# Designs tried in a protein design run: peptides against a protein of PDB entry 6DSZ. Part 3

Target 1, 361 residues: chain A of PDB entry 6DSZ
Amino acid sequence: NYVVTAQKPTAVNGCVTGHFTSAEDLNLLIAKNTRLEIYVVTAEGLRPVKEVGMYGKIAVMELFRPKGESKDLLFILTAKYNACILEYKQSGESIDIITRAHGNVQDRIGRPSETGIIGIIDPECRMIGLRLYDGLFKVIPLDRDNKELKAFNIRLEELHVIDVKFLYGCQAPTICFVYQDPQGRHVKTYEVSLREKEFNKGPWKQENVEAEASMVIAVPEPFGGAIIIGQESITYHNGDKYLAIAPPIIKQSTIVCHNRVDPNGSRYLLGDMEGRLFMLLLEKEEQMDGTVTLKDLRVELLGETSIAECLTYLDNGVVFVGSRLGDSQLVKLNVDSNEQGSYVVAMETFTNLGPIVDMCV

## One batch from the design tools (peptide; made by RFdiffusion4, then SolubleMPNN)

Design b1_p8_2_s1 (from b1_p8_2, 5 letters changed)
Fold by OpenDDE base, seed 1:
Structure b1_p8_2_s1 (fold): chain B 361 residues (1-361), chain A 8 residues (1-8)
Amino acid sequence: as target 1 above (361 residues)
Amino acid sequence: PPDDLPFL
């Protein structure tokens, strides 16, 4: 009887930071295929709390805090379209992960999108949005009074969505997305009506963005709006202000992931396909009326890490680099560069043993 | 399949 100790997956395919275990704890959650790992971030490093097996490959993992929750809830969607909302509950030494909601959101009809599954949550926790299939946007309402989440589809005229996010500071839930048509790539916004189950006209659009525009970042208040990341350019738009930069340093390799550092959206980490780590900075200008506007965008090369599949800023300049292709890392961002001009120091490295071929015998 | 996810 060979007890094949099934090697646990080591390749990271998602990570998120928030307050999942308590309101006071800072957590790092790591998705490794079908496995969820939960850590508490401490001054001494990552403390493991619990590991959870999921019924499928994790495709979406997002923390959110509905109005009147003391801590964050976790939304998970699997590659087989199984959705759940999870809550952490501790009672003394007993640790339970409670399923608050679960179901399958697969449609019988639809072309799975080539850019894969996208899952997003409205910043005000009014809904979850899912881009699963071309020409469809699935909405899961987050109404507390409804014991049943009624998912519904809204038809998108734009068949080839590249990326989508919910915007901040909108009276109604508003999506911003990059899409492709025969004329090129464009950015558009829609308001989502839960009542009418339709899209209304959004606050702004930008036609003919960069041909390789691939990512949307929703920017919090006071700036609002979105950042669009391409191969050669980074653009900001909020309806009133447009700003674009084309820093030569980003042309060397494609940016593939991002993470917000500051709650106010002043800084973002960017990772490329060569494992280069960048800081995107939003410079503010305070107007005489007390309004804050974007003055400029700047990109700085911080250093080199493992090739990031996902990035998350923890605290105190510590970043988790989740890697699928290499070893995941905890890195420290320093104020001063080393002799090589790097601001990045590796603190811990987590060995990636590669894809575990689940030999289902 | 019901498109409706129950909140418990």
Scores: peptide ipSAE 0.000, ipTM 0.407, DockQ to the pose 0.014
Fold by OpenDDE base, seed 3:
Structure b1_p8_2_s1 (fold): chain B 361 residues (1-361), chain A 8 residues (1-8)
Amino acid sequence: as target 1 above (361 residues)
Amino acid sequence: PPDDLPFL
């Protein structure tokens, strides 16, 4: 009996950090195709808690905390449009992953978007938004007692959405997105009405952004607004303030992922296609009235890692680098550079054995 | 707080 130990997937396609096991525990959650790995972050490193098999490839994985929950819940969407909300429960030594809600969100009619599945959660936990098909935005209302994830579609006039996020600090749920038309790439906002199941006009728009604008980062209060990442430029807009930088160092390779370091959105990690790790800094200016405004944007090169598919800041300058193309890493960010000018030190490396060819034996 | 980063 050759137990062909089916090699577990090693390529990382998503990672998130939050408080999933308890309110006090810091967790790292890693998506590896159909597998979810759950760790507790400790002073000694990553402690494995549980590994979970999913009924499909994980396409979206997001932590969120509805009002009145003591810890984060996990939203998962699979590549076959199966959605679930998961809760961690521990009773003594017994560990259970409970499905709070589930549903299939596939439409019978629609063109699957070429830029893949996008899933986002409103910061106030009012809804989940899904860009699955061209010209449609799917909404899942978040109701506490609903075991069935019900969704509805809103028509988008903009057929080619590149990236989309929910904004912070909005009275109504508000999306900000980059889209492409025959004239170029643009940024637009819409308010989402749950009652009327339609879009209302958003607070701002920016026509004719950089031609290769590819990512939207929603910025928390007190700054608010969004960062737009391109090939040559990084721009900030909040409706009242616009600021753009074009640091020459980002032109060398495309930025492909980001992660927020500070809860207030003052710092972000950026990873490019060459495995370079950057810090994006938002410099604050405090006005005489106590209002905090963005003074400047700065980008600094930290060092080199494996090519990141996803990044997540843990704690105490430790970052998890989730890689699909190379080995995943735990890295330490240091205050002082080494002799080579790098602020990055590899702490641990997780061997990537490449794509598991499912040889159905 | 991540006070141990080079670009504070």
Scores: peptide ipSAE 0.009, ipTM 0.601, DockQ to the pose 0.776
Fold by OpenDDE base, seed 5:
Structure b1_p8_2_s1 (fold): chain B 361 residues (1-361), chain A 8 residues (1-8)
Amino acid sequence: as target 1 above (361 residues)
Amino acid sequence: PPDDLPFL
C-alpha cells in the first residue's frame, strides 16, 4: 500500500492583497491550483489564517469592496466557470468562509479564448466582467441581495481580445481592452449599459498600438486612463493625454505581470519572463488650475526574483512574488542598491515542488 | 538627486 501522500499544490497561479479577514488586517491571498491560502501580513512576516479547498482550479481571484461593506469580498472564478463571492467571517476561534453568491457562468456556445479566462471588477463595484469566449463579454451585475450570480453576454465585434480592464472615474462602467485584428493590435473603450445590456461608445480609442501590446493597466484618479504594456513600449492614454516610452531594458524579456504599489497609481511593479522586477513610475505635474496631469513615465530595474506569475505589493517595501515555474518569494525593496546594483533582497522563499502528476493508476 | 521614492 503506497500511501501517495497527496502533496499540496505549491505552484502559485494567482495572488491578491487587501482587507479580507477584517477592515484592519492586511491579507495576502494565494491561489495554488484548487487551494486558496489566506495570510495576515505582520511585521514578523506572513501569518497563516485559513486554507480553503475550491471545487476547481482558480482562474480568477479578485478582492472588491461594495459600498457599505466594512471589508473586502472575494470573487473567485474556476476554470470550469463556477463563480462565487466569498466573505470571511470569524466568530471567536471559529473561522468560516461564507458564500455570499454563486453561479455557473459557462455558455453552451462560444469558442473558449486561447489566451484563457479574464475576470475584472468595476472599481465602483457595479459589475463583474468576464472574457471567457471570443466575441463575447459576460457581465455579472453586482447586487447586494442576490445570492445567485446571474450573467448576460454582450457581443464584442473584436474577436481577439488580448487583455481588458475596467477604467476608473467613469460615470458608466467602462472597459478598456487591447485587441488584435488583421491590421495589428489596437486599444478601444466601451461603456457597458446594464439597463440596455449593450455597449455604448467609450471615451477614447488608440488604433495601431505596438504589435506585441499584451497588458492593460487601469490607472486610478487623479490621472485616470490606462497604461498599455508591450514588448518594446509602455504607453499611457486617458482620452486627452498620450505618452509613450520605449526603454531598451524591457526589450530583453516580455513583461507578464504587474501590480499597483500606490493607491493613486503613481507606481507599478512589473515582472518579466526572466524574473526581472521593474518599477514603473508615473511622474505628476500639477497645473495652475489644480489639475494633476501625467508629466512622464519612467521604468527602473529593481533586481531579479523568481519568474512571477503574479506580483502583489504588501507594505513597507515588501512584495510577494507568486511563481508557477519557480519558488515563490517574499522580497524587500530597498532604497539603496547592493554591491550588484540590485534593490531586491529575498526575505523568504517558498519551495515549488512542481505539478503533482496525478498518475491515475 | 534622484528623489528617493520611499519604499513604504
Scores: peptide ipSAE 0.013, ipTM 0.546, DockQ to the pose 0.289; fails the geometry check
Fold by OpenDDE base, seed 4:
Structure b1_p8_2_s1 (fold): chain B 361 residues (1-361), chain A 8 residues (1-8)
Amino acid sequence: as target 1 above (361 residues)
Amino acid sequence: PPDDLPFL
């Protein structure tokens, strides 16, 4: 029996940054199908720390820090609905990835959503939310003492959810989502009651958004609320403030990914289907009472990269461009443009060998 | 804001 060692996957299908290995280390975590790669971000570049094989394609990968953890934990959901919470432990040269909790969250009934698996974590670490099936929102309560991930479903009346996030600064866990009905696309919010296992009315809604509204970005305090990205428009709403822009430059290609640059949500990277990299900027206005409100939104073209499946800002203007269709890149954002007007310089390129065809020989 | 980003 010749065991052909299949080549390691090179196509990136997810990336996240945070403090997973320690409180002080900045990490880049990369999902490549069934493989998780863990790096430390250094002044010299990416230092590999560990590779982890997962029992299935990684569908969701999110870092989160429960109250009183010194470092981030990692939530992973596979395409086969295996969920786990992972912790990094190092003891001298021994590096272990510890499963803090696990479970299978597959339902026996339900239509798998055509837009795929969505997994989100409440910013206050109260719960994980999963959109796996049309008309259902799955909740995993986050409890430190539970080694077994227990989940329950809440019925979602909106059958065609496009994207969903948890909002920041909410007393109760609150989701914001784009959905489609026969009248078009809309944005709605719901509060999630863990006690009653139901949705309560959320703080706001926005009916009749752009027909191609595809992404929700939850904005942290002091702004709060959400950004809705479409094909032609970018909108902000927080219940009190509404703002919309329609920059002509975004009409050329569909924005497909985003990543927050600043912890306060003042800047976001946007990537489109042509590999163009943009900066979305939130301009603040400080009110006489000390409240901060959104004054304006602007979009600036930074340059061109590989077509991003995922983006993550690291540090010092360095961005990881995770690509499924092309080579992944580490790029530097510069203050000054080059002769071509680009602010983007490729620092490192990671060859993508394309899809591994599992040839059962 | 990090000094290293354009359009500050």
Scores: peptide ipSAE 0.009, ipTM 0.591, DockQ to the pose 0.813

Design b1_p8_2_s2 (from b1_p8_2, 3 letters changed)
Fold by OpenDDE base, seed 2:
Structure b1_p8_2_s2 (fold): chain B 361 residues (1-361), chain A 8 residues (1-8)
Amino acid sequence: as target 1 above (361 residues)
Amino acid sequence: SADNLPFN
């Protein structure tokens, strides 16, 4: 019996940061195909806590904190549509990952979307939204007592959704999405009625955005609204304020990932297909009435890293660069540039041995 | 023993 010790996957498919192990611990969670790695972020670096095998490739991984929970829960969706909500539980030295809820969310009828699986969580933890199939938006209501993840579909008229997020600061759960039709790409919003299981008209829309608009970033309060990232432009819209920039530097390579740096949404990391790391800055203007509005958008080149599949700001200017194509990195952002004009210093590099071809023999 | 999450 040759126990071929299958090499563990090293290519990163996703990463998230939050308080999963405790209310006080800052965690980094890394998805590597079927493996979930859990770290505590410390002053000494990443401390491994647990590695977990999943029954499938991780397609969605999101931390969320329902009302009255002391720590974050983890939502995972696999590429085979197995959904679960996981809780970290420590009892002395014993560490368990508990499945609080699970379910299969596969539909018998539907065209799987060519752009892959999108999973999002409402900021107020009212629901999970899933774009799995063209013309369908799947909703999983979040209920604390529900051990069985029940889902329903809402028909979406927009068949080609590029990206979707839940907005912040909305009375009802509200999605914002980029979609493509024969006339181009557009941004639309819908309110999601859990009661009626339908979409209501959202607060705003923007027709005819940039042709290569590919990402939606939901901006938290006080700004609210969304950022739309394209190939040539970055646009902010919140229903009342519109602002667009077209910095020449972003035209050189496609932005493929983002991560929020500040809890208030004043800064975001952006990564492109060349491994360039940018900071997107939202400049605030405080009005005389105490309202905060967006004054300007700015993009700054920080430096170069491995090509990011995902980015996660940790703390104190430390960033995890999760790479699928190259080595993942822990990098430090500095206030001052080096002699080459870079603000990025590699702290640690994690060797990527390449795609494990799961030869299911 | 790989601690596979029991989809039990």
Scores: peptide ipSAE 0.022, ipTM 0.602, DockQ to the pose 0.016
Fold by OpenDDE base, seed 4:
Structure b1_p8_2_s2 (fold): chain B 361 residues (1-361), chain A 8 residues (1-8)
Amino acid sequence: as target 1 above (361 residues)
Amino acid sequence: SADNLPFN
């Protein structure tokens, strides 16, 4: 009996950073198909802590901190619609990943969306939202006492949702999404009522955005609102302020991933299909009343990396570049450019051996 | 040991 030790997957399909192992530890969590890798970020690099096998391909992986928790919890959804909330627990040398809650969120009726599974968490940890099927938005209420993840569906009139996020600073959980109809692509907001299990009218909408608008970034306070990324343009809207830029440099290749650098949403990393790494900067203007408004948007080319599936800013200018198509990297962002005009230096490279074809023999 | 989290 040749036990073919199935090679560990090396292609990265998701990454997230936060405080999962403790309140003080900075963690990098990496999804590689059915595997979750947990690292502590140190001055010397990534220290491996635990590897976890999942019963299915990880489709969504998000850290969140409910009120009264000292550290982050991890939400995972698999491609087979198995959902869980995980907690890291260490007792001396014993490391356990505890399932706080679990459930299957598959519907018997629905067309799986062509743009795949989207999972999002309300910044105030009131609910998880899932776009699994066209014309449905699934809500998982977050309650401390629920060991079983109960979900309900709300009907979306917009059948072709491209991307969706929860907004920051909203009294009620509020989603912002890009959708396509016969007239083009649009941005809309809805409030989510847990009580009535329905959508209410959101604070704003933006009709006729760029035809190739593909990503929504929720911006935290003090700016609030959302960034919409297209092929040719980047736009900001918060209900009161609209700003758009069309930097020629982003037209060369499609932006495919993003990650927030600053907690206040002043900077974001952007990665494109050619492995170019950009910084998106939000310039602030402080009003006489002490309110902060967006003055301008700027995009700067930092350099080149492996083609990112996901990006995660860690600390001290270190970025993890999670790649599905190429080698994943740890890179350093420098203040000064090199002789080639690049601000990016590769620190470590993680070899991608390609797709593991699970031949179920 | 990869502890498989049982999704029961």
Scores: peptide ipSAE 0.025, ipTM 0.629, DockQ to the pose 0.017
Fold by OpenDDE base, seed 5:
Structure b1_p8_2_s2 (fold): chain B 361 residues (1-361), chain A 8 residues (1-8)
Amino acid sequence: as target 1 above (361 residues)
Amino acid sequence: SADNLPFN
């Protein structure tokens, strides 16, 4: 009997940065199929802390900090609809990952969405939203005392949701989503009533966006609103302000991932299907009343990396490039370009050995 | 030790 030591997965399918191990530690969390890797970000690089096996492929991985928590909690959803909220606890040398809450959120009735699982968390930590099935939006209320994740569905009239996010600065939890109908792609907003378990009319909508609009980015205050990324255009809308750019450079390859650099939403990293890394910049204008408005949007090519499945800004211009198709990388963003016009320098490369073919012998 | 979180 040859015990083939099952090789650990190396392809990255998700990454997130936050304060999971402590309030002070900056962490990088990496999802590799059924494995979760936890690192501390240090001046010397990534220090491994813990590796966790999950009973399923990680489909959603998000950090969030409920009111009165000192550090972030981790939400995970698997491809088989097992959900959990995890907490890191250390007691001396003993490191435990505590399940705060868990549940299965699978529905008996529904068509699984062709664009896969989407999981989002309200910025004020009032709820988790899940797009699992066409025509349904699942809500998991976040309550401190709940060990069991209870969910309910709200019917969504828009059957073909492309992407969805919670907006910032909303009195009620508010979603913004791109959807497709026979007339094209559109953006809509809904308020989510936890009490009535229904949608209310959201603050704004934008009909007939770009035909290939694929991503929603929720923008924090002071700007608020959302960025919509297409194949040819990037648009901003907050109900009052609309701005669109169509930089020719983004037409060359589809943008597939993003990550916020600044807490105020002034800059975002964008990665495309060719491994190009961009910076999206939101230029502010301060009004005489002290309000901040969006003046302009700008896109800058930073350089080339591995094809990103996910991006996360760490600190000091260091970015983790999580790749499914190639090697993951730790890269440095420089202020000055090299001789080739690149602002990107690879610091570390993590070899991707490709798909483990389970040869059942 | 990798802690495996059982989902039943």
Scores: peptide ipSAE 0.027, ipTM 0.618, DockQ to the pose 0.017
Fold by OpenDDE base, seed 3:
Structure b1_p8_2_s2 (fold): chain B 361 residues (1-361), chain A 8 residues (1-8)
Amino acid sequence: as target 1 above (361 residues)
Amino acid sequence: SADNLPFN
């Protein structure tokens, strides 16, 4: 009897950090194709809590905390458009992952977008937004008692969306997105009306951004607005303030992922296609009236890691580097550089055995 | 046993 130990997926395609198991626990959640791994972050390292199989490849994985919840809920969307909201429950030694809500969000008509599935959650937990098809933005309202995820589509005039996020500090849910047309790439905003099921004019736009603008980062208050990452430039815009930098060091390789370090959005990790790890810093200026404005943007090279598919800051300068092409890593960020000028030290390495096709026998 | 979450 050859027990073909079904080799578990090792390539990471998503990771998130939050408080999923309890209000007090810090968790790392890792998506490996159809598998979800849940860890508690401890002073001794990662403690495994639960591993869950999904009926499909995880395409979106986001933690969110609705008003009145003590801990985070998990939104998952699969590559076959199955959506669920998951809750962790523990009763003594009994661990259960409860489906709070589920639904299929596939449309009968639509061109699947070439840039893949994008899923985003409003920071105030009013809705989930999905870019699944060209010329459509799908909205899932977030209601407390909703066991069945109902969705509707809003027509999007911009057919080629590159990336999209919800902005912070907006009275109505507001999206910011990079799109491409025959004239180049542009940034636009829309307010999303749940009542009217339509877009209203957003607070700002920026026409003719960098030709290779690829990512939107929504910045929390007090700064607000968004960061646009390109091949050659990093741009901040909030409707009132515009600031751009073009550090030569980012031109060497394309930035492909990011993660917020500070809750106030003062620092972000950036990873590129060569495995270089950067810190993006938002320099604060306090006005005499107590308002906070962005003074400057700065990029620092921290060191080298495995090529990141996703990054997540844990705590105390520890970062999880989720890799699809190489080994995933836990790394420590140090205040002082080593003899080679690196601020990065590998703590643990997780061997990637390559793309395992889950042959469900 | 890895609990498989049923998508109905």
Scores: peptide ipSAE 0.018, ipTM 0.586, DockQ to the pose 0.017

